# Designs tried in a protein design run: peptides against a protein of PDB entry 6DSZ. Part 262

Target 1, 361 residues: chain A of PDB entry 6DSZ
Amino acid sequence: NYVVTAQKPTAVNGCVTGHFTSAEDLNLLIAKNTRLEIYVVTAEGLRPVKEVGMYGKIAVMELFRPKGESKDLLFILTAKYNACILEYKQSGESIDIITRAHGNVQDRIGRPSETGIIGIIDPECRMIGLRLYDGLFKVIPLDRDNKELKAFNIRLEELHVIDVKFLYGCQAPTICFVYQDPQGRHVKTYEVSLREKEFNKGPWKQENVEAEASMVIAVPEPFGGAIIIGQESITYHNGDKYLAIAPPIIKQSTIVCHNRVDPNGSRYLLGDMEGRLFMLLLEKEEQMDGTVTLKDLRVELLGETSIAECLTYLDNGVVFVGSRLGDSQLVKLNVDSNEQGSYVVAMETFTNLGPIVDMCV

## One batch from the design tools (peptide; made by RFdiffusion4, then SolubleMPNN)

Design b2_p24_6_s4 (from b2_p24_6, 12 letters changed)
Fold by OpenDDE base, seed 1:
Structure b2_p24_6_s4 (fold): chain B 361 residues (1-361), chain A 24 residues (1-24)
Amino acid sequence: as target 1 above (361 residues)
Amino acid sequence: SSSPIVSTKELTEEELAERRTVLE
């Protein structure tokens, strides 16, 4: 009887940084299939706090802070459409992960999207949006007293959504998405009416974006708007300002993940399928009226890492590189390049033992 | 400013088990 000691999954499929354990603690949360690992980021390194077993593969993991919460809450959606909102609670030495709300968000009718599950949270914490099925956008209202996650669907005319985000600074929750139709890929916005349970016309659209436009980044104020990442181009749009760059260096490999470095959206990490790490920089121009506009976009190659499935900036130039295919890493971003021209130094490497088939017995 | 040296203490399987919560 080989007791296959169920090796713990080592492949990372998601990571997020925030203040989950307390308002003061910086946390790294790592999703490894059915496992959630919670760390505190310290001057001495990653201190593990808790490991959480989930009833299914984590498909979405997002931190959010509703108005009046002292710390972030965690939204998780599993591949089996089990949704929950989790709270960390410490009572002396006792650590509990409390389910604030839960629900199954599976629909009986719908074609599961080929691009998988997308879960997004409104920056003002008014709702969660889910793209689970083609032609449907599921909304979970975020009310303080919701113990049960109730959801409704809004029909999307756009059947082939590639990526979607909520925009910042919108009076109503507003989504921005890349979609594909027979004419190509396009960007569109919709306002989400919770009251009417419908889409209203959003503030802007951009038809005929790059054919391989794959990611939307919502940009916080003062810039607002979104960044659209393609194979060949990076485009900013906020309704009033449009700016596109086509740096040749990004053509070499597909950008597959991103993470915001600065709270104001001035810098983003980008990772590609070759493990190249880039910095995307938003150069600001301050207008005479005190408004901040985007002057330019710039991409800088920082160096190479493991192939990132997810990236998260921690602090002080430390980045967690979550890898599914290789070893996950903690890397340091330096101001000065090394002898090889790299700004990236590996601080720690976490061995990936490969895909553990969690036989859920 | 001391660069945070991220040292992950390898937790023992026992320490990991103690820190494990299964959400029902």
Scores: peptide ipSAE 0.000, ipTM 0.307, DockQ to the pose 0.036; fails the geometry check
Fold by OpenDDE base, seed 3:
Structure b2_p24_6_s4 (fold): chain B 361 residues (1-361), chain A 24 residues (1-24)
Amino acid sequence: as target 1 above (361 residues)
Amino acid sequence: SSSPIVSTKELTEEELAERRTVLE
């Protein structure tokens, strides 16, 4: 009896960093199709802790910490619209992944969006937002007692949403999104009323952004607002401040992923389709009233990696490069460049044996 | 030569305190 050990998936389609196993541990969570891998980040590298089989391809994987939780919870949405909230529980040597909540969020009516599934969490953990279908925004309220994920839809007039995030520092949960209409691409904000189950007018909008604007980054306080990444430009907007840059270096290849380096949103990693790794820097200006405003944006080329599907900054300049097309990597970012002008050094490489086509036989 | 500051040394003690496991 050859136990065909089913080859484990190696292609990475998502990664996130946070405190999932404990309040003290820094974790790297890696999504590989239907598999979740959980690591503890140590000075010696990645220590594997647990592997979890999911009932479908992971489409969304986000860590969040509700008020009163000592550690992060994990939201997962599968490509078949199965949603769950997971908790790590250790009891001595026993390690369990507990499902706190679950549900299927599929709608019977709706056109699946061509830009795929988007899942986002409010920074204050008031709700999860899902863009699954054109013209709909699904909201999952985050209540402590929810064993079943109850969701409702809000009609979105903008049928072609490219990307969406929740903003930071908003009294009400507020989304910022890039959408396309016949006139071009635009940025808009909406407040989400949980009570009324509707959108209210958001704090700002920007019409006629770059035609290839593809990504929204929500910026934490003190800056607030959002970064919009295009093919040719990177823009910041917070309602009061607008700033745009068009660094020629980003025109060569499309930026496809990002990750925040600093908790205050001063730096972001950007990865493009050629495996180039960039740092986006937000330059601060302190006002006389003690408010911090954005002075300028800068992009620096750090070096080359595997083509990133996802990026996550761990600590001390260490970055995990999750790759679908190539080998995933742990890389070190250095302050000083090497002889080739690269600030990136590969620490570890994780061989990608290719996508396991789940042949459902 | 603008060396990208890539170290967590720029994080505040409060921002660092959120990450109890620090890579040395």
Scores: peptide ipSAE 0.000, ipTM 0.309, DockQ to the pose 0.020; fails the geometry check
Fold by OpenDDE base, seed 2:
Order: structure tokens, then C-alpha cells, then sequence
Structure b2_p24_6_s4 (fold): chain B 361 residues (1-361), chain A 24 residues (1-24)
């Protein structure tokens, strides 16, 4: 009996950073199909802490910190709609991953969305939002005592949602989403009423955005609002301020992933389908009243990496490039370019042996 | 040190006019 040691998955399909193992530890969490890998980010690099087998392919992986928690909790949704909230617990040398809550969020009726599963968490940890099916937005309230994930659906009039995020700084949980209709692509906002289990009108909308607008980035305070990334343009909007740029360099390849560098949302990494790594910069203007507004948007080409499925800024200019198609990388962002004009230096490469085709036997 | 500022083109006024913002 050749125990074919099932080759561990190496293709990365998601990554997140936060404080999962402790309040002090900076973690990198990597999703590789059904496997979750947990690292501590150290001055020497990535220290592996735990590997966890999941009950299915990880489709959503998000860290969040509810009020009263000392460290982040992990939300996972699988491709089979199994949801869980996980807590890391260490007791001496014993490491346990506690399931705080679980549930299946599959609906009996609904068309699975063509853009796949989207899972988002309110920045104030009031709810989880799930776009699983066309015309439905599933809400999971985040209550302290929830052992079972209760969910409800809100009907969306917009059937073809491309991307959705919760906005920062909103009194009520507010989503911002790109959707497509026969007239084109648009951005809309809705407030989510937990009480009434309905959408209320959001603070703003933008009709007729770029035809290939594909991603929403929620921008934290002091800027607030959202960035909408297209094929040809990058747009900022917060209701009061609108600014759009069309840098020719982004037109060459589609931006497919992003990650916030600065906690204040002044910089974002962008990765495209050719493995180009960009920095998006938000320039601030301080008003006389002490308010901070967006002055300008800039895009800078940093260099080339493996084709990113996900990007995670760690610390000290170190970035994890999670790749599905190529080797994942730990890269350093430098202040000065090399002789080739690149600001990116590969520190470590993680060989991708290809997707484990889960032959569902 | 001139960071390679990728020349951002601003959207034209016409392209901006097509992008209707509604405050709600």
C-alpha cells in the first residue's frame, strides 16, 4: 500500500494578516485549498505555527476583532458554504483552534453568482456580509454570544454585483458595491439594518463608472469612502469628494488584487495579471478646519513578482505575494530602485507544485 | 529621487459628466 502522502497544496488562494495567535504577534494566514497555514511574522521571516485542515476549499478568509476581544478572530467560508469563526488558543505548548461559531449558509434557492463567493466584515464588527447568490445579500450578525451563526438574506435589486465591501466610519453598517446592469457598471451604497433586516438608502451612488470596474476598496478614516479599480481607471469616492485617474500603465494588464499598506489608507499594493506590483498612493490635503481630504491619487510601478492571487503587506516593506499560478514569494520593497528600475527584491520563494486537483473520489 | 510617477491622465470632463454621482 503506497501511502501516497497526499502532496500538501502549494497554490495560494488567499492570505490575510493580523493578530490571530496573540494581540502582539503579527500573523500571516495562508489559504491553500483546504489547508490553512498560520505563520508568525518575525525579523528572520515567517515562522510556521500551525497548519489546519479545513472541511472544504477555503473561499473566504477574513480576520476581525469584535469589541472585547484581545486578538483577532478568523472567519472562514468554504466553497460548500460552511462558515466558521475560529479562535487561536495557546495553553503552554498546546495549540488549539477553537470553533467559536459555525453554520452552513447555503440557500436552497438562488443562482450562484458568476463572480464567485464574496465575504466581507463590517470594520466595526457588527456583521458579516456574504454575496453568494444573485439578488441576495446574506447577513450574519456578530453577537458576542453567538455559538451558532444565524444568517438572514436581504434582497438586492442589483442582480449582478461585481464586488462589495463595507465602508469605514459609518453609523450603520454600509456596503459599497460595483454592479452591472444593461446600462453599464455602477457603484451604489446601502445601509444594512439589522433591526429591520433590510437595506436602507446609502449615502451616495455613482452611475456609469468604468465598464470594467472590478474591485472596491473600502478606505479607512480619515479619508473614508471607497476606491473603485477598473481596467483603465482608478476612482476615489466618499460622497463629497470624487477623484479619478487613468494611468496608462494599468491598462496593459488587469489589476486582480490589492492590499492596504498603511492603517490610514494612504497606500495600497496592487497586483495585475502579469505579476506587476504597483503602489497606489492617496495624497492628503489638510483643510483649515482640520479635516483631511483626498488631494490626489498616484500609481507607481514597483516591479514584478509572481502573479498574485493575493497580496499582504506585513511590515518593514516586506510583502507576501500569494500566487495560485506561480511560486508564492516574500518580497522586500526598497526605497531605491535597482539597476533594472525595480523596487522589488525577492527574499524567499515558495515553490508551487501546482493545484492539488482534489479528485473528488 | 524621482519616484517613477506613472503619468496619470485625468478623466476628461465628458467622461466625468457621464459618471453621474448622486448624493442620497
Amino acid sequence: as target 1 above (361 residues)
Amino acid sequence: SSSPIVSTKELTEEELAERRTVLE
Scores: peptide ipSAE 0.028, ipTM 0.450, DockQ to the pose 0.010
Fold by OpenDDE base, seed 5:
Structure b2_p24_6_s4 (fold): chain B 361 residues (1-361), chain A 24 residues (1-24)
Amino acid sequence: as target 1 above (361 residues)
Amino acid sequence: SSSPIVSTKELTEEELAERRTVLE
């Protein structure tokens, strides 16, 4: 009986940073197919705390903190549409991952979207949004009093959504999305009415964005609005202000992932298909009335890493580079460049033994 | 008004024993 120790998955398909184990701990959570790895970020590096097996490939993994929670909860959606909300609970030496809520969000009718599963959480934790199928937006209300999260679908007129996020600073939950129609790619916003279970007209739209616009970044206050990443351009829009840049350096390879560095949305990491790591900077202008507006956008090449499937800024210039195709890395961002002009130094490398094809035998 | 198509539930203690998350 060869107990083939089933090789643990090493390819990273998602990562997130937050306060999952406690209010004080900074955690790195890594999704490796069906496996969730939980680390505490320390001055000495990553300390493993727990591994969790999931009954399915992790497709969405997001931390969120409902009002009145002391620490973050974890939303997971699997590729087979099993949803759960997880809590970390420690009682002395006993560590448990508690499933607070569970369900299957699969619809009997719908075309699975070609751009895959998108899961997003409202910044005010009013709802979870899911783009699972073309022409549908699923809402899971996050109500404290409702032990039963009743998911519902809202019809999207826009059948080909590329990416979607919830915006910050909105009175009602508001989504911003890139979609494609026969005329090109466009950006639109909708308010989500939980009461009426419908979309209302959002605050703004932008028709005819870049043809290869692929990602939406929701920008927190004070800037608000969204960044739209394309192949050739990066655009900002908040309803009142529009700004676009077309730095030649981003045209060389497609940007495929991003992560916010600063809580105020002043900086973002961008990773491309060649493993180049960029910093996107939002330059502020303070008005005489104390309002902060975007002055300019700038992109800086930081250096090269493994090809990122996901990026997450930890702390103190340390970044986790989750890679599916290569070795994952812990990297340090330096203020000064090395002799090659790189600001990136690899601190630790995590060997990728390749995708374990889950042969569910 | 779109009726809820799918329900997610808070798990009871009994249902937690049958949870689809496994600690390893």
Scores: peptide ipSAE 0.016, ipTM 0.470, DockQ to the pose 0.031

Design b2_p24_7_s1 (from b2_p24_7, 11 letters changed)
Fold by OpenDDE base, seed 5:
Structure b2_p24_7_s1 (fold): chain B 361 residues (1-361), chain A 24 residues (1-24)
Amino acid sequence: as target 1 above (361 residues)
Amino acid sequence: VYVVVVPEMVDGESTGGLKVVYIF
């Protein structure tokens, strides 16, 4: 059964930025159902490089750079649990997308999670983590010589995981997740042992977070830890430091996507269900010993865009707004607001012709 | 040119491999 799309997909269901085509090129990768579009980000805008059809709807798309790789590799998981690691290779004018590894990670037994597929990569590229089924965390060890993506499951006691990320700066791969139980929503951490194929106790937990806590953001060093986004609150926790804010402006609409702006985790873009774009800022305090700690969190409304399914910061204040429900946009963030108080200017708009009807032929 | 990664099929059965198909 080939999925033949009669029309090119226009609805964006994922986007990622990195260095896929070369070490020097900044790329925007856009997932549109079964289609992957690869762009080079230039001062003149987005230059198309290649389009890639995938065997199935792209459910996860993540760039990662293993130690000793000169450029990023692309992990893709489809909605039918086909996993691959792709490499871009150019030889003169010839462009090849090489499958470095592949596998099917479907389990014969498991309840597919109602919140869908979550795929995450350890920042140190030790493993890929997948939440596909309730009560299971699937691990794909990352090995250079492994052409076959082999996975194993670790049992999660927490059946209702809402979101999960790998933390930064951990000696062992460590996940942080929001889960729901009969008492409410909570945050927990686990270390993932590749050797023992089990969870060890993580560095911290936070019981009884906001009832609508929906998103985990892993914060890189020097801050470390995680941000938990709810309907009414944004909470930072790293085991030692706890800080929560409840800015009234975020209560108006649910935050549905995020993207890190700064490599050090000082700023994040947030998009809500009304197409409002926010900046979350982590204010640093430098201690006398040179240690950087979180002083405060603040949220600023930047402006309005199309309703983002995904956001990615490119460079120089340029943001790609990937939309499923509306037109995708390339927008510029300005330092100064316009007369309407908006810091956002649309640079380019990509017409969304509506949902692709997957005709199984 | 679309590069489609499809299961490699031989005689209607999946080999377990992937085939890159270029769709123009």
Scores: peptide ipSAE 0.010, ipTM 0.286, DockQ to the pose 0.037
Fold by OpenDDE base, seed 4:
Structure b2_p24_7_s1 (fold): chain B 361 residues (1-361), chain A 24 residues (1-24)
Amino acid sequence: as target 1 above (361 residues)
Amino acid sequence: VYVVVVPEMVDGESTGGLKVVYIF
């Protein structure tokens, strides 16, 4: 029994915030290759609760709360296409991570997408969507009684999907995605029929978006719709309203990650390849009927951090900056800038010792 | 049954030990 004490991975490849340990606890979950770290966010900082070694590199990690669950469940997909839904259970001092469901979602036929694995969850928890292979969208129906994750594929006509999300506020599960064809990059929506196992026409499309449009952010109600992030532009579309901005400051480096700050989708953190941290603000206009529409988009430079692979807003202006290339950080967002014009203060730094070469023994 | 090797945590600190967790 060679217990190779492999050095613990330090590079962060994913992070998520939610209520995993309890309904009341705010958790930070950090994926470091095969390791999942679970923290409780406290006024004193991050309290470690559990580490979990996954059988394979974590490729997708998402929290979701099905109807009738008191706390969030965790969906994990590994790079080897092992999927699981995990539940946290605590009984006194005994902490157990329980698999509610599992399955392997690998296809025998398909070209793995060059942009890697994308996993998304419908906001109403009707399904999980997976873009694993070009020209295929995999659907995992969410059913509480199913211990085995079964999936089916829907063919995508769009072979080169860049990013995809489920939209909010849709009667049927609806995806919004950026794709590339010979004419450029475009945004399209599809409704997903679980019954017929097919796509129906979605509510809207936008042809000829920015050539480097790379990211879709689904916006919750009351705004709805999606934000499309490019190299030079940020656009909002909800079928009825289109708004685009091209702030020169974002052109300097590619935005690579985002995280929603406000539950209503009024603010988003954006991180770029230079470690710049931005706030994207959705300015609201309240109509006389009480409807809320987007008035404008604004981007503010907050400051500089480690190069984020992932971002998550915790609470009280504290942000976790998960870094693969540099040290991960806890940072504080301040209302007022410092003497250097930065709104960002590093609170804690987590040393990245570099990629642990998985010595497969 | 997924066998997950979890670092052993005692009082919120990693002991450096590994605990086998069976994910069913």
Scores: peptide ipSAE 0.020, ipTM 0.347, DockQ to the pose 0.045; fails the geometry check
Fold by OpenDDE base, seed 3:
Structure b2_p24_7_s1 (fold): chain B 361 residues (1-361), chain A 24 residues (1-24)
Amino acid sequence: as target 1 above (361 residues)
Amino acid sequence: VYVVVVPEMVDGESTGGLKVVYIF
């Protein structure tokens, strides 16, 4: 009897940080193909809490906290379009992952988008948005009483969405997205009407952004708006203020992931395809009326890590670098550079044994 | 139809996986 000890997947394809196990615990959640690993972040490092097998490759993994929840819930979408909302429940020593809601969100008709599955959650937890297919935006209303994830589609005129996020501070759920048409890449916003199940005109748009604009970052209040990351440029827009920078250092390699450091959106980590780690800084200007506006954008090279598939800031300058191609890392960000000019120190390295190909037997 | 996610059990031992059970 060859007990083929099924080697656990080691390649990371997603990571998120939040308060999933309790209101007080800081958690790191790591997606490794079909497995979810749950850690508590401690002063001593990562404490493993639970591993969860999923019914497919995790394509979306997002933490969110609906109004009146004490801790975060976890939204997961698999590559086979199985959606669930998970809750962590501890009862003494018993640890259970409860499915609060589930559903299959696959459409019978639709072209799967070439840029893959995008899943986003409204910051006010009104809905989940899914870009699964060209020309469709799927909405899952978030309702506490719904054990079944009911979705509906809204037609999207923009067939080639590159990235999409929900904006912060919007009266109605508002998406901001980069799309490509024959004229180039553009940024547009739409309000999502749950009532009418349609898009309304959003607060702003920006036509003819950088040709390689690939990512949207929604910026929390007080700044609001979005950051658009390209190959050559980083742009901020909030409807009233537009600011673009083109730091030469980002041209060398494509930025592929990001993570917010500060809750107020003042700093973001950026990772590129060469494993370079950057800090994007939003400089504030306080107006006499107490409004905060963006003064400037800066990019600083922090150092080099494994090639990040995903980044997540934990606490106290510690960052988890989730890697698919290399070893995942815990790294420390220092205020002062080392002798090599790096602000990054590797604390722990998690060996990647390579992609586990799910052999469908 | 209730869908329950239960621990995957093989020969009375947990595999650490989950199993979907449909309760009709």
Scores: peptide ipSAE 0.000, ipTM 0.254, DockQ to the pose 0.032
Fold by OpenDDE base, seed 1:
Structure b2_p24_7_s1 (fold): chain B 361 residues (1-361), chain A 24 residues (1-24)
Amino acid sequence: as target 1 above (361 residues)
Amino acid sequence: VYVVVVPEMVDGESTGGLKVVYIF
């Protein structure tokens, strides 16, 4: 009886911050293959609360707060297309993770997309969107009373979607996506009709974006719209305002992850393949009518970290750097740079022992 | 004492500045 003490996974493949344990607690949730770690963010650091084993590799992990919920719910999709919505319940010292809803969203026919699984949640919690297969957009309607996650497909004419997000401030659920065709990469929007189970024309599109445009960031109100990140450029578009920058500093290495710092979308962390950490800043202009518009975009180099697979701003200038290739870190952002010009200080480092080779026997 | 640099928020809006917070 070889008790192979399976080393716990150390490589991080996802992280999210929100209020999962209570309305008051700030949580860090970390996905490590099949393992979910739940922490409370405290002044003293990360306090572990619970570890949860999942029935498969976590592919999507998103917090969301439906209307009438006091705290966030957790959506998880596994690489085997098992979907669930989880709720944290505490009763005295008893801690339970409750499955509110579950389902399998696998299709019998479809080409799995080469860019992997994308899962997104409408900011108004009307639906979950899934890009699992080329030429299909899967919709899971969010209904409070439904314990069974049922999905339907909408056909996408755009076969090669690079990234997709739901936009903020839309009357109907609206997706914004980067796609590739023989003419290049483009950005398009669609409204998603739950009633008709079809796409309607979205508010805007932008043809012929940067050839290496790889990420979409949905920007909350008051700005609205989206940021498109490429290899050489960062572009903002909301239908009325278009603004692009090409800072030479981002050209040196590909930006691979992002996280919103401010609730209003004025700042974003960006991480590249060299472990450089940037701040993207949206400069506001107040119009005479009291509307807020985007004036400019700026990118500032903060410093260097482990190569981020995911970033999440916690609180108080503390950032969790989730790394797959290196050690994950808690880092501090400082107002003043050190002697080397870095605004980043490592607070804690979590040793990565490498990928668990799941020998599927 | 952990010195924490956070976005300066005024009335739920970012000022674009950073705030030093001392966590004792």
Scores: peptide ipSAE 0.000, ipTM 0.241, DockQ to the pose 0.013

